# Peptides against a protein of PDB entry 3KDP: the designs that were tried, part 212

Target 1, 230 residues: chain A of PDB entry 3KDP
Amino acid sequence: PFLIFIIANIPLPLGTVTILCIDLGTDMVPAISLAYEQAESDIMKRQPRNPKTDKLVNEQLISMAYGQIGMIQALGGFFTYFVILAENGFLPIHLLGLRVNWDDRWINDVEDSYGQQWTYEQRKIVEFTCHTPFFVTIVVVQWADLVICKTRRNSVFQQGMKNKILIFGLFEETALAAFLSYCPGMGVALRMYPLKPTWWFCAFPYSLLIFVYDEVRKLIIRRRPGGWVE

## One batch from the design tools (peptide; made by RFdiffusion4, then SolubleMPNN)

Design b2_p28_2_s1 (from b2_p28_2, 21 letters changed)
Fold by OpenDDE base, seed 4:
Structure b2_p28_2_s1 (fold): chain B 230 residues (1-230), chain A 28 residues (1-28)
Amino acid sequence: as target 1 above (230 residues)
Amino acid sequence: EEDELLEKAKKLYQEALELMRKYAEERL
């Protein structure tokens, strides 16, 4: 988010604290889940014929899968951001390069895509209104990721720590999202204004995309056993 | 077994979403 903010010079879609909450709060549980699943997989899988190459391949495949999922998550967040701004009169094309004027508190006549003038205070309200749904979109997409991670390895694990870690991850992300979105004072403390329930649904197409992606990946693995996707 | 676990995971996701909706409805 921050890189796109700099490159595109768009209004900031997420606050720094919110980014930290994603990186430290929501991404930690998936990382732990992966570490435990790898450890459990390494314990329960027969010794790979070549431990070095098979570990490297698995790490590369996991890294690629998470990289692609991360891109889908980012796209989901930005989609939600652009939808909210568009609903408030700022079309995506108009946002390009707008940051300088957007963040200037002395400019109180920034025009939207329809010629409506926005004061600095009004712009900041809209900006902060975008922070919460962007964050929530990422969290909801992460739920799908956690579910997919569970299903990928279900061939190996019928029951165990994986389910507990998944449930804990879903709970933690949900609790954090709820707290940041609806706790009084978060608008002042974290610049995260309350979210309308309808915005939770903005993540669903991207969650579906992740599921489709994973099913396609699984299908490729099944059709090409021993291929680069295993 | 994979399908059953997928369904269970989907159910958990839906339950989490419903909890979030309820929380939102109580606060908004």
Scores: peptide ipSAE 0.000, ipTM 0.233, DockQ to the pose 0.125
Fold by OpenDDE base, seed 1:
Structure b2_p28_2_s1 (fold): chain B 230 residues (1-230), chain A 28 residues (1-28)
Amino acid sequence: as target 1 above (230 residues)
Amino acid sequence: EEDELLEKAKKLYQEALELMRKYAEERL
């Protein structure tokens, strides 16, 4: 997210506060859940043929999978950001290079894609209006990530949601997202303005994409045990 | 063991929320 912000010179889609909310509020419970997740019995039963190489390969594959999921999360966040800005008159193409003028307090006539002028205050309200949906999008996508992280090989439908820590994580992330989105004063305190309930659904396609991706991955692993996808 | 881990997770979450609150207060 931050790299795209710098490279594209777009208005900040995700503030430092929202990043902290993700890192501290959303990622901690998943990290704890993963640390204490009982390894799937089937993976643990396979004695590594070569403990050094097989462990390294597995760690690399896991790292790659998480990297891909993280990219899908970021894409979901940016999609939500661009949709909100487009609804407010700023098309994605117009946002390219706009950051310098966007962040300048002395420029009160920044034009949108339709020639409407936006004051600095109005722009910051729109920017902060994007921070909350971006965060919420990450949370919704992380629902899928949390659920899929429970299993390496088995389908979610086969193993079910028995991990109390995982369930707690899902509820707490959702509660935090709702709190940050709708609690009075969050706009001032955290620069997270209230979110229209409809924006929660903007993340669902990406959440579904992660589920489909993981289920397909797991199906491949089940059909080809010991393949490159494990 | 799972219940103990859940309580640890809750505690860590609460600590994180307090850190976020402090950070917000410092910016107000």
Scores: peptide ipSAE 0.000, ipTM 0.293, DockQ to the pose 0.083
Fold by OpenDDE base, seed 2:
Structure b2_p28_2_s1 (fold): chain B 230 residues (1-230), chain A 28 residues (1-28)
Amino acid sequence: as target 1 above (230 residues)
Amino acid sequence: EEDELLEKAKKLYQEALELMRKYAEERL
């Protein structure tokens, strides 16, 4: 996320505090739950043919899975960011290179895509309005990721929601998202303005896409064991 | 083992929340 911000020179989609909340508050419990479930699934399914190669392959597979999941989460967050900015008059194309003028306190006449002038304060309100939905989008997408990562080969529908750690992680992430989104003072303290309840639903299409993608992936793996998709 | 991991996860979560709180307090 931060790299895209620097490369595209767009207004900041995620505050530093929001990034810390994701890294420390949102990703930690999921990572523990996934590590536990992977350890259980690996113990149950693989006779260790070669302990050294299997450990390295597992670490690499975990790293790649987390990397891919993180990229999909970031894409979902950026989508929500671009939708909010577009609704406020800033089309994605217009945001390219706008950062310099956006962050300048002395420029109070930054034009949107429709020629409306925005003061520095107004721009910062819109920016901070994007932080909360971006975070919430990551959390909602992460629900799907957690449920998906529970099973390497089996459908989520076959194994069900039996992992207590996963369920706990989902509740804690949701509670954290609700707290950061709606607790009084978070707008001042964390620059996360309150989220309209409707924005929670913006992430659902991405969650569904992740579910569909993973079920298709698992279906392919089941049909072609040892393929490049694994 | 699941209960122990759950307790560990809860503890880590609480520590992370405290860290976030401290970080927020330092910036405020």
Scores: peptide ipSAE 0.000, ipTM 0.251, DockQ to the pose 0.076
Fold by OpenDDE base, seed 3:
Structure b2_p28_2_s1 (fold): chain B 230 residues (1-230), chain A 28 residues (1-28)
Amino acid sequence: as target 1 above (230 residues)
Amino acid sequence: EEDELLEKAKKLYQEALELMRKYAEERL
């Protein structure tokens, strides 16, 4: 998100504090749960044949999987961001290069795609309105990520939801998202204004896409062990 | 071992929530 903000010079889609909430609040428990399950399923059952090469391959595979999932999360977040801005009169094309004028407090007549003028305060309200649904989109996509990362090769349906840490992570991420979205003062404190409940469902197609993608990937790995998809 | 990891995860999560609350309080 932050890289696209810099490259495209668009209004900030996700604040730095919100990024910290993702890193500390949502990613920590998932990381612990994944570390535990990987140790249980893959590491404890088979000693690496070559500790150097097998560790490097495993680290690369994990890095690639997280990189791909992170990219899908970012795409989902940006989709939500562009939809909200478009609903408020700012089409995606108009946002390109707008950051300089958007962040200037002395410019109170920034025009949207329809010629409506926006004050600095109004622009910041719209910006902060985008932060919450962007964050929630990431959390909802992370639900699928947590479930799929539970197993490297097995379907979620085969291993089941026995890991208490994973279940705890899912509930805590959801509780955190609800807290940040609806707790009084979070709009001022974290630049996350309250979200309409309908926006929680906007991320579900992306979560489903990730789930389907991973199940297909795992199915391919099971049918063709040692293929390029591993 | 699973129970110990769960307790560690809960503790870390609580610490993270407290940090977020502090950030919220500083900006209110």
Scores: peptide ipSAE 0.000, ipTM 0.288, DockQ to the pose 0.090

Design b2_p28_2_s2 (from b2_p28_2, 24 letters changed)
Fold by OpenDDE base, seed 1:
Structure b2_p28_2_s2 (fold): chain B 230 residues (1-230), chain A 28 residues (1-28)
Amino acid sequence: as target 1 above (230 residues)
Amino acid sequence: DLEELLEKAKKLLEEALKLMKEHAEKEK
């Protein structure tokens, strides 16, 4: 999120404190759960040829999976961010380069895509309104990603939800998302305003799409072992 | 125990849903 903020010069979609909450509260338990499941799945797939080489391959695969999850989470968060801003009159194209004027408290006539003028206070309200949905979207996308990452080849439905640590992590991050979204004072403390319940569902189509895509990918791999999709 | 974990999970989801409903009612 921060990299895109710098590159695109858009209004900040996620505060630094919220990023810290993600790193400390939501990413750590899922990462541990994925490390255990991937290690178990890789141990089952490979006869121990060379323990040193196999360990290095597993560490690389875990690192890649974690990096992919983070990228998908960011994409999901930005999707929700752009939807909210578009509903408030700011189309994605209009947001490009708008940061300088957006953050200037002396400019109270920033125009949206439809010519409506926004005061600094109004802009900050809508900006902070995006922080909570962005975070919640990351959590919802993480549900799918964590479930998908259980196996590279088998369907999620075939392996089931056997990893207790993964399940615990999913609920912990959901509870944290609920706390940050609805606890009084979070708007001031974390710049996360209360989230309308409808916004929880904004990420579900995206999460479902990722899930379906991965299941289709796995199906193709099973039908065509050694194909380019692997 | 998996069952205990699922039960805790269910409770957390129910609490989250409750908070969401309460918030929605306050905004009406």
Scores: peptide ipSAE 0.000, ipTM 0.272, DockQ to the pose 0.616
Fold by OpenDDE base, seed 2:
Structure b2_p28_2_s2 (fold): chain B 230 residues (1-230), chain A 28 residues (1-28)
Amino acid sequence: as target 1 above (230 residues)
Amino acid sequence: DLEELLEKAKKLLEEALKLMKEHAEKEK
């Protein structure tokens, strides 16, 4: 998921320490919550398969699911990153290849998409301004993704919110996001500047879109079993 | 102890990112 930073050579949207906080702090409880999810009703209704092949398939499916979640989270974060930078005068196309000049402290005349020159300090302020919203966006997307991943084929509305560990994980992630966003000193310690409340809502349309998309996908799978969408 | 661990983890990740960048530059 972070390969795009290297491939696109764009300014770093998320600090290293913040990435570690995501990997160690926010993903752990959700992962545990998924491990303790209630068995899906359609899985229970399946005829017993070959235990050896089923175990391997299940492990692959879990690995793929985690990989997909991480990818969706990254996309949500990048969306917020590009929105913030665009609002500050840096269009996505202009950011391509800009990292070299962006990170050079001796270059104080980096131009934005509108010809405005940015000092190194100004660039770092806007970069650090992206860190907190990126993190918060991941958390907001996780609200949908974790609920989506609770079931493979059944609707969230059919399975219900019975996993107390999942609910706890969602609250923990939200609390952590609030702590990192608003606790004094996080700007210095983690390069996460305080987030305006409006940015919490930036990811909501994206989260909702993913939720709707997945429900539609699941509906298609239920109506057309064995399709390529599965 | 936690701060020290975080600093170590940060350094390791920065090194990894540096190596990845260098590798990407060599492949160009």
Scores: peptide ipSAE 0.000, ipTM 0.249, DockQ to the pose 0.020
Fold by OpenDDE base, seed 4:
Structure b2_p28_2_s2 (fold): chain B 230 residues (1-230), chain A 28 residues (1-28)
Amino acid sequence: as target 1 above (230 residues)
Amino acid sequence: DLEELLEKAKKLLEEALKLMKEHAEKEK
């Protein structure tokens, strides 16, 4: 997210403290839960044809798959960000290169896509309004990511939700998101303003996309064992 | 428009999950 912020010169979609909450608070319990996940039966039963080359290839493919999932997560957050800014009069094309003027406190007449002028204070309110739904979107997308990460080849429905720690991690992550979104003072402390409950559902299409992507990937792996998609 | 989109997305998600479950049961 921060790299896209620098490259596109758009207003900051996610605050530094919120990023730290994702990295240290949101990802920690899920990562621990995955460490205690029971090994997938098909992964353990399949002997590698060549232990050195097949292990390296599989690690590269897994790394690529996780990289792709991470990109989908980022796209989900940015989608929510752009939707909120568009609803407030800032179309995505207009946001490109706007950062310099957006962050300048001495410029109080920044125009939106419809010619409305925004003061620095008004712009920062809109920016901070975007932080919460971006964070919530990442959390909701992570629900799908955590569920798919427990299996490499088997469908989520075939393996089931056996890890109680993973389920607990999902509830804890959701509770943290609710706390950061609705607790008084978070607007000042974390630059995260309260969010309408309806915005929690904005991430669902991306969660679905991750599920579909993973199930299609797993289906291809099952149909073509030993292919480049593993 | 956003609320309607979110409701449609929710319904689509529920339907997709149902179809995925049915498909997974048929592969057994």
Scores: peptide ipSAE 0.000, ipTM 0.203, DockQ to the pose 0.022
Fold by OpenDDE base, seed 3:
Structure b2_p28_2_s2 (fold): chain B 230 residues (1-230), chain A 28 residues (1-28)
Amino acid sequence: as target 1 above (230 residues)
Amino acid sequence: DLEELLEKAKKLLEEALKLMKEHAEKEK
């Protein structure tokens, strides 16, 4: 998300606080879950595996899986961002290169795609209105990740512990999303304005996309063991 | 102060992660 903001010079789609919440919340819970699973697998597998090669392969598989899921999450967030800005008169093409004028406090007549002039304050309200739905989109997409993680592993004990950690992590992310979305003063403090309840449903197509993607991936792995998709 | 709020948010996330670790350890 931040890379696209820099490359495209568009208004900031996701606040620094929400980026921090994603990096520390959504990325750390999976990392912890994986660390516990590696520890359990090492306890159960008495045979001396070469810890360097097996760790590297597992880290690569994990990095690739999270990289792919992270890209879909980012796409979902950006879709929500562009929809909100389009509803407020800013078409995606018009946003390209607009950041310099958008962030300039002295320019109070930035035109939207329909010729409506926007003050600096009005532009920032619209920008901050995008932050909450972007974050909520990521949280809802993480629900799909939970379902994916439940269905991947055959060990009931490892699944049970990992699922509880993931459920707790998703509950915390959802509670944080609700707090940031509806707590008074968060618009001023964290640059996250209240979310319309309807925007929670805008993320569902992306959750479904991730679910379908993972089922297709699992199907490919089942049909071609040891393939490049592993 | 935005920086103070960010630090508080970071601390809350760290506490949450700690609770998740503790919960995971209890389920072992």
Scores: peptide ipSAE 0.006, ipTM 0.244, DockQ to the pose 0.028; fails the geometry check

Design b2_p28_2_s3 (from b2_p28_2, 22 letters changed)
Fold by OpenDDE base, seed 2:
Structure b2_p28_2_s3 (fold): chain B 230 residues (1-230), chain A 28 residues (1-28)
Amino acid sequence: as target 1 above (230 residues)
Amino acid sequence: MEEELLEEGKKLYEEALKLMEKYAKEQE
């Protein structure tokens, strides 16, 4: 995901601290919950017809699932980032190649898409304003991702929310997101400025879309076992 | 097993928070 920012040469939506918060703070409990669910999942209950090939396939499927989840999370975060910057006058097309000037402390007249000049300090405030919503968006998307990853083939509605670890992970992520977003001093310590409550809802349509997509995917897999969609 | 994993998750979470706090202090 960060390679996209380097290639596009756009301002970074996430600081190193925020990345660390995602990697260490949000992924640990969910990873444990997913590991636990994998042991209970139909995948483990299926006797491997060929232990070598089926193990390899499972490892590939796990790797693909994690890769897809990470990609979806990144896309959600980037969407939120672009929305916030657009609301502040920076259209996505204008952000292309802007990073060099954006990060230069000596340039205090960077123009937005509407010709408004932004000082370095103002740009950094906007950048840091994006960090919290990006993080929160990832957390909200992770809610859907965790729920969909609970089962590979069964609908969430069929299996229900029985895993206490998963539920705990959801609450933990939410609590962490709330803490980082609203705790005094986090703006200074983590460069995460307070988030307007309205921004929590920006990710919900995306989470819903992912949920619907995954349910449709699972439905297709159930109807066509052994298809390329699996 | 579920309770053990939950407790391990809590421990890892607390450790992660401590690491984040440490990192935040180092960035000041």
Scores: peptide ipSAE 0.000, ipTM 0.237, DockQ to the pose 0.080
Fold by OpenDDE base, seed 1:
Structure b2_p28_2_s3 (fold): chain B 230 residues (1-230), chain A 28 residues (1-28)
Amino acid sequence: as target 1 above (230 residues)
Amino acid sequence: MEEELLEEGKKLYEEALKLMEKYAKEQE
């Protein structure tokens, strides 16, 4: 998210405090839950031919997979961000390079894509309105991530949802997202204004995309053992 | 411990849903 922000020079879609809430609130519990997940029997029973080389290769492949998933998560968040801003009159193309003027409190006549002028305060409200759905989108996409991380090779449908701690993590993450989205005062405290419940569904296509991506990846691995996709 | 955590998670989820529903009704 931050890289796109810097490169595109767009208004900040997510506040620093919200990022910290993601890291501390949504990532830790799921990570702990995954630590209690039963290791894939095929991975643990497989003796590496060369422990050093095979470990390095596996770590690289894992890192690539997580990097790709993280990219899909970011795309989902930014999609939601752009949709909300577009609904408020700021088309994606118009947002490019707008940050400097957007953050300038002395400019109270920033025009949207339709020529409507926005005060600094109004712009900040719209910006903060994007923080919540961005966060929620990340959470919803993380549902898919948590589920697919159970195994490297087995389908989600084959492995099932046996880890109760993982299920707890999903509920906790969702509850935190709802709390931050709907609790009074979060707009002031965390710059997260209330979100319309319908926006929770904006992330679903991306969650589905992650599921499809992972299932296809796993299918390829099963059909071509030892391939670069593993 | 796992059962307790699961039950707590379910409660939290249900509370979250109630908050969403309440907010939805307030916006209508």
Scores: peptide ipSAE 0.000, ipTM 0.264, DockQ to the pose 0.820
Fold by OpenDDE base, seed 3:
Structure b2_p28_2_s3 (fold): chain B 230 residues (1-230), chain A 28 residues (1-28)
Amino acid sequence: as target 1 above (230 residues)
Amino acid sequence: MEEELLEEGKKLYEEALKLMEKYAKEQE
Protein backbone atom coordinates (compact mmCIF):
# COMPACT_ATOMS: atom_id res chain seq x y z
CA PRO B 1 0.00 0.00 0.00
CA PHE B 2 2.69 2.49 0.92
CA LEU B 3 4.70 1.77 -2.24
CA ILE B 4 1.67 2.46 -4.45
CA PHE B 5 1.09 5.69 -2.52
CA ILE B 6 4.65 6.83 -3.29
CA ILE B 7 4.68 5.71 -6.94
CA ALA B 8 1.23 7.03 -7.89
CA ASN B 9 1.39 10.19 -5.73
CA ILE B 10 -2.18 9.60 -4.56
CA PRO B 11 -3.67 10.72 -1.22
CA LEU B 12 -2.61 8.45 1.65
CA PRO B 13 -5.14 5.59 1.89
CA LEU B 14 -4.03 4.46 5.35
CA GLY B 15 -2.19 6.28 8.12
CA THR B 16 1.30 5.15 9.12
CA VAL B 17 0.19 4.57 12.71
CA THR B 18 -2.66 2.38 11.51
CA ILE B 19 -0.23 0.36 9.38
CA LEU B 20 1.90 -0.17 12.47
CA CYS B 21 -1.18 -1.27 14.42
CA ILE B 22 -1.88 -3.83 11.70
CA ASP B 23 1.69 -5.12 11.64
CA LEU B 24 2.09 -5.29 15.40
CA GLY B 25 -1.48 -5.98 16.52
CA THR B 26 -2.88 -8.29 13.88
CA ASP B 27 0.22 -10.17 12.68
CA MET B 28 1.80 -11.05 16.05
CA VAL B 29 -0.84 -13.47 17.34
CA PRO B 30 -1.13 -15.23 13.97
CA ALA B 31 2.65 -15.55 13.79
CA ILE B 32 2.73 -17.06 17.28
CA SER B 33 -0.10 -19.43 16.39
CA LEU B 34 1.78 -20.59 13.30
CA ALA B 35 4.96 -21.08 15.32
CA TYR B 36 3.09 -23.32 17.77
CA GLU B 37 1.47 -25.26 14.95
CA GLN B 38 4.87 -25.82 13.35
CA ALA B 39 6.22 -27.04 16.67
CA GLU B 40 3.30 -29.46 17.00
CA SER B 41 3.78 -30.69 13.43
CA ASP B 42 7.51 -31.17 13.99
CA ILE B 43 6.79 -33.21 17.12
CA MET B 44 4.81 -35.47 14.83
CA LYS B 45 7.67 -37.89 13.92
CA ARG B 46 7.94 -37.28 10.20
CA GLN B 47 11.61 -37.87 9.52
CA PRO B 48 12.86 -34.69 7.91
CA ARG B 49 13.83 -35.64 4.38
CA ASN B 50 16.73 -33.40 3.38
CA PRO B 51 16.46 -30.72 6.11
CA LYS B 52 18.42 -28.10 4.13
CA THR B 53 16.53 -28.34 0.85
CA ASP B 54 13.13 -28.89 2.48
CA LYS B 55 13.57 -25.88 4.78
CA LEU B 56 14.60 -23.67 1.86
CA VAL B 57 11.69 -24.86 -0.27
CA ASN B 58 9.29 -24.43 2.62
CA GLU B 59 10.57 -20.91 3.34
CA GLN B 60 10.25 -20.00 -0.34
CA LEU B 61 6.73 -21.44 -0.52
CA ILE B 62 5.73 -19.58 2.64
CA SER B 63 7.27 -16.32 1.38
CA MET B 64 5.51 -16.66 -1.99
CA ALA B 65 2.19 -17.50 -0.34
CA TYR B 66 2.46 -14.53 2.03
CA GLY B 67 3.54 -12.29 -0.84
CA GLN B 68 0.55 -13.27 -2.98
CA ILE B 69 -1.87 -13.00 -0.06
CA GLY B 70 -0.43 -9.61 0.89
CA MET B 71 -0.89 -8.39 -2.67
CA ILE B 72 -4.55 -9.50 -2.76
CA GLN B 73 -5.03 -7.85 0.63
CA ALA B 74 -3.58 -4.59 -0.68
CA LEU B 75 -5.78 -4.75 -3.80
CA GLY B 76 -8.88 -5.19 -1.64
CA GLY B 77 -7.93 -2.19 0.49
CA PHE B 78 -7.22 -0.01 -2.56
CA PHE B 79 -10.50 -1.01 -4.17
CA THR B 80 -12.38 0.17 -1.08
CA TYR B 81 -10.33 3.38 -1.05
CA PHE B 82 -11.09 4.17 -4.71
CA VAL B 83 -14.81 3.42 -4.27
CA ILE B 84 -15.11 5.85 -1.35
CA LEU B 85 -13.19 8.59 -3.17
CA ALA B 86 -15.27 8.06 -6.32
CA GLU B 87 -18.47 8.37 -4.26
CA ASN B 88 -17.13 11.70 -3.00
CA GLY B 89 -16.40 12.96 -6.53
CA PHE B 90 -12.75 11.91 -6.99
CA LEU B 91 -12.34 9.41 -9.81
CA PRO B 92 -9.20 7.19 -9.72
CA ILE B 93 -7.68 8.88 -12.78
CA HIS B 94 -8.01 12.29 -11.14
CA LEU B 95 -6.16 11.09 -8.02
CA LEU B 96 -2.95 10.40 -9.97
CA GLY B 97 -0.44 13.10 -9.08
CA LEU B 98 -2.93 14.93 -6.82
CA ARG B 99 -0.99 14.29 -3.58
CA VAL B 100 1.06 17.49 -3.67
CA ASN B 101 -2.00 19.71 -3.99
CA TRP B 102 -4.05 17.45 -1.69
CA ASP B 103 -1.62 17.77 1.21
CA ASP B 104 -1.03 21.52 0.75
CA ARG B 105 -3.05 23.28 3.44
CA TRP B 106 -2.76 26.59 1.59
CA ILE B 107 -4.67 25.28 -1.44
CA ASN B 108 -8.38 25.39 -0.63
CA ASP B 109 -9.73 25.10 -4.16
CA VAL B 110 -8.71 21.60 -5.28
CA GLU B 111 -11.26 20.50 -7.83
CA ASP B 112 -12.78 17.04 -7.97
CA SER B 113 -13.65 15.20 -11.18
CA TYR B 114 -16.88 17.23 -11.46
CA GLY B 115 -15.37 20.68 -10.89
CA GLN B 116 -16.43 20.99 -7.25
CA GLN B 117 -13.87 22.78 -5.10
CA TRP B 118 -12.68 21.16 -1.88
CA THR B 119 -11.05 22.92 1.05
CA TYR B 120 -8.09 21.37 2.84
CA GLU B 121 -10.30 20.39 5.79
CA GLN B 122 -12.88 18.76 3.54
CA ARG B 123 -10.17 16.78 1.72
CA LYS B 124 -8.74 15.55 5.02
CA ILE B 125 -12.18 14.44 6.19
CA VAL B 126 -12.55 12.36 3.02
CA GLU B 127 -9.03 10.97 3.45
CA PHE B 128 -9.71 9.97 7.05
CA THR B 129 -13.04 8.46 6.02
CA CYS B 130 -11.04 6.10 3.79
CA HIS B 131 -8.70 4.92 6.58
CA THR B 132 -11.27 2.94 8.59
CA PRO B 133 -12.75 0.90 5.73
CA PHE B 134 -9.26 0.24 4.35
CA PHE B 135 -8.21 -1.13 7.74
CA VAL B 136 -11.38 -3.19 8.14
CA THR B 137 -10.88 -4.65 4.66
CA ILE B 138 -7.37 -5.73 5.66
CA VAL B 139 -8.65 -7.37 8.87
CA VAL B 140 -11.43 -9.26 7.08
CA VAL B 141 -8.95 -10.49 4.46
CA GLN B 142 -6.59 -11.55 7.27
CA TRP B 143 -9.33 -13.82 8.64
CA ALA B 144 -9.14 -15.78 5.42
CA ASP B 145 -5.33 -15.73 5.50
CA LEU B 146 -5.21 -17.16 9.00
CA VAL B 147 -7.64 -19.92 8.14
CA ILE B 148 -5.63 -20.67 4.98
CA CYS B 149 -2.23 -20.68 6.71
CA LYS B 150 -3.43 -23.23 9.23
CA THR B 151 -3.79 -25.78 6.46
CA ARG B 152 -0.59 -26.13 4.41
CA ARG B 153 -1.67 -29.18 2.42
CA ASN B 154 -5.00 -30.28 3.86
CA SER B 155 -8.33 -28.58 3.33
CA VAL B 156 -9.55 -26.40 6.20
CA PHE B 157 -12.44 -28.82 6.49
CA GLN B 158 -10.09 -31.73 7.21
CA GLN B 159 -7.88 -30.10 9.84
CA GLY B 160 -10.63 -28.18 11.62
CA MET B 161 -10.29 -25.23 13.99
CA LYS B 162 -8.27 -27.08 16.64
CA ASN B 163 -5.65 -24.38 17.17
CA LYS B 164 -7.13 -22.34 20.02
CA ILE B 165 -4.42 -19.68 19.64
CA LEU B 166 -5.48 -19.11 16.03
CA ILE B 167 -9.12 -18.73 17.10
CA PHE B 168 -8.02 -16.28 19.77
CA GLY B 169 -6.09 -14.32 17.12
CA LEU B 170 -9.22 -14.03 14.95
CA PHE B 171 -11.25 -12.67 17.86
CA GLU B 172 -8.47 -10.28 18.87
CA GLU B 173 -8.21 -8.88 15.33
CA THR B 174 -11.99 -8.44 15.17
CA ALA B 175 -12.09 -6.75 18.57
CA LEU B 176 -9.23 -4.44 17.59
CA ALA B 177 -10.99 -3.52 14.33
CA ALA B 178 -14.21 -2.73 16.21
CA PHE B 179 -12.33 -0.72 18.85
CA LEU B 180 -10.48 1.37 16.25
CA SER B 181 -13.66 1.88 14.19
CA TYR B 182 -16.13 2.80 16.95
CA CYS B 183 -14.24 3.98 20.03
CA PRO B 184 -14.57 7.72 20.66
CA GLY B 185 -11.35 9.64 20.05
CA MET B 186 -9.94 7.31 17.37
CA GLY B 187 -10.73 9.95 14.75
CA VAL B 188 -8.24 12.25 16.48
CA ALA B 189 -5.70 9.65 17.62
CA LEU B 190 -5.50 7.46 14.51
CA ARG B 191 -7.33 9.63 11.95
CA MET B 192 -10.01 6.96 11.60
CA TYR B 193 -13.62 8.07 11.44
CA PRO B 194 -16.44 5.70 12.45
CA LEU B 195 -17.37 3.12 9.85
CA LYS B 196 -20.92 2.26 8.87
CA PRO B 197 -21.56 -1.39 9.74
CA THR B 198 -22.52 -2.06 6.11
CA TRP B 199 -18.89 -1.58 5.04
CA TRP B 200 -17.85 -4.70 6.97
CA PHE B 201 -19.74 -6.71 4.39
CA CYS B 202 -17.93 -5.08 1.46
CA ALA B 203 -14.75 -6.98 2.38
CA PHE B 204 -16.37 -10.44 2.49
CA PRO B 205 -16.22 -11.01 -1.29
CA TYR B 206 -12.43 -10.58 -1.16
CA SER B 207 -12.09 -12.97 1.77
CA LEU B 208 -14.19 -15.49 -0.10
CA LEU B 209 -12.05 -15.01 -3.22
CA ILE B 210 -8.85 -15.67 -1.26
CA PHE B 211 -10.40 -18.72 0.39
CA VAL B 212 -11.51 -20.14 -2.97
CA TYR B 213 -8.12 -19.35 -4.53
CA ASP B 214 -6.26 -21.16 -1.78
CA GLU B 215 -8.57 -24.19 -1.78
CA VAL B 216 -8.07 -24.46 -5.55
CA ARG B 217 -4.29 -24.12 -5.11
CA LYS B 218 -4.28 -26.83 -2.44
CA LEU B 219 -6.44 -29.05 -4.60
CA ILE B 220 -3.94 -28.66 -7.47
CA ILE B 221 -1.01 -29.43 -5.13
CA ARG B 222 -2.79 -32.55 -3.86
CA ARG B 223 -3.54 -33.78 -7.36
CA ARG B 224 -0.13 -32.91 -8.83
CA PRO B 225 2.53 -33.27 -6.16
CA GLY B 226 5.78 -31.72 -7.42
CA GLY B 227 4.13 -29.39 -9.92
CA TRP B 228 5.09 -25.74 -10.56
CA VAL B 229 2.29 -24.47 -8.29
CA GLU B 230 4.22 -25.97 -5.35
CA MET A 1 -3.62 -21.45 29.12
CA GLU A 2 -5.20 -22.10 25.72
CA GLU A 3 -8.68 -22.36 27.22
CA GLU A 4 -8.23 -19.10 29.12
CA LEU A 5 -7.07 -17.33 25.95
CA LEU A 6 -10.07 -18.68 24.05
CA GLU A 7 -12.46 -17.43 26.72
CA GLU A 8 -10.84 -13.99 26.73
CA GLY A 9 -11.08 -13.88 22.95
CA LYS A 10 -14.78 -14.74 23.08
CA LYS A 11 -15.42 -11.97 25.61
CA LEU A 12 -13.61 -9.43 23.43
CA TYR A 13 -15.61 -10.56 20.41
CA GLU A 14 -18.91 -10.20 22.27
CA GLU A 15 -17.95 -6.71 23.41
CA ALA A 16 -17.08 -5.79 19.83
CA LEU A 17 -20.49 -7.01 18.64
CA LYS A 18 -22.24 -4.92 21.30
CA LEU A 19 -20.33 -1.84 20.13
CA MET A 20 -21.37 -2.47 16.53
CA GLU A 21 -25.02 -2.93 17.55
CA LYS A 22 -24.93 0.28 19.57
CA TYR A 23 -23.48 2.19 16.65
CA ALA A 24 -26.06 0.75 14.26
CA LYS A 25 -28.89 1.90 16.55
CA GLU A 26 -27.41 5.40 16.77
CA GLN A 27 -27.42 5.64 12.96
CA GLU A 28 -31.18 4.85 12.76
Scores: peptide ipSAE 0.000, ipTM 0.244, DockQ to the pose 0.772
Fold by OpenDDE base, seed 5:
Structure b2_p28_2_s3 (fold): chain B 230 residues (1-230), chain A 28 residues (1-28)
Amino acid sequence: as target 1 above (230 residues)
Amino acid sequence: MEEELLEEGKKLYEEALKLMEKYAKEQE
């Protein structure tokens, strides 16, 4: 996500602290849950394939899947970011190249898409207002990621939510997101201003997209064993 | 083993929170 901000020169929607919250607070419990997941019953029933080639293929597949999911997460976060900025008068097209002027403390007359001038303080309030929903969007999308990572080949609907650690991870991520979004002082401490409850639902289409994507991927793998999608 | 991992995860989480608070103060 940071590379997109550097390339597009748009205002930064996510602070370093928020990224650390995601990496350490939300991804760790999921990663642990995945390590303890019962090997899919299908892996145990398959005759031992050549362990060297199968490990390499599995690592590449996992890396590709996580990369694709990460892109969908980023798109969801950016969508929420652009919607909030648009509601505050900054259309996406106007944000391109605006970062230099946006971050300059001495420029107090940055115009929005409607000709309204924004002070540095006002711009930073809007920027920090975007941090929380961007984070929440990532967390909501991570719900889908956690659930889909439970299975490599089988449908989520076939295995169900049996992993207690996974369920705990989902709860912990949600609780952390709620805490960071609504706890007094987070606007000052983490530059995360309170989020309207309606913004939690903005990420749901992207979570659904991840579920659909993974189910389709798994369906293709099941129908074409040994194909390029494997 | 699950309880040990949860405990390690909690410790890492607490350390992460402390780091985040430190970085938040450095940005102020």
Scores: peptide ipSAE 0.000, ipTM 0.255, DockQ to the pose 0.054; fails the geometry check

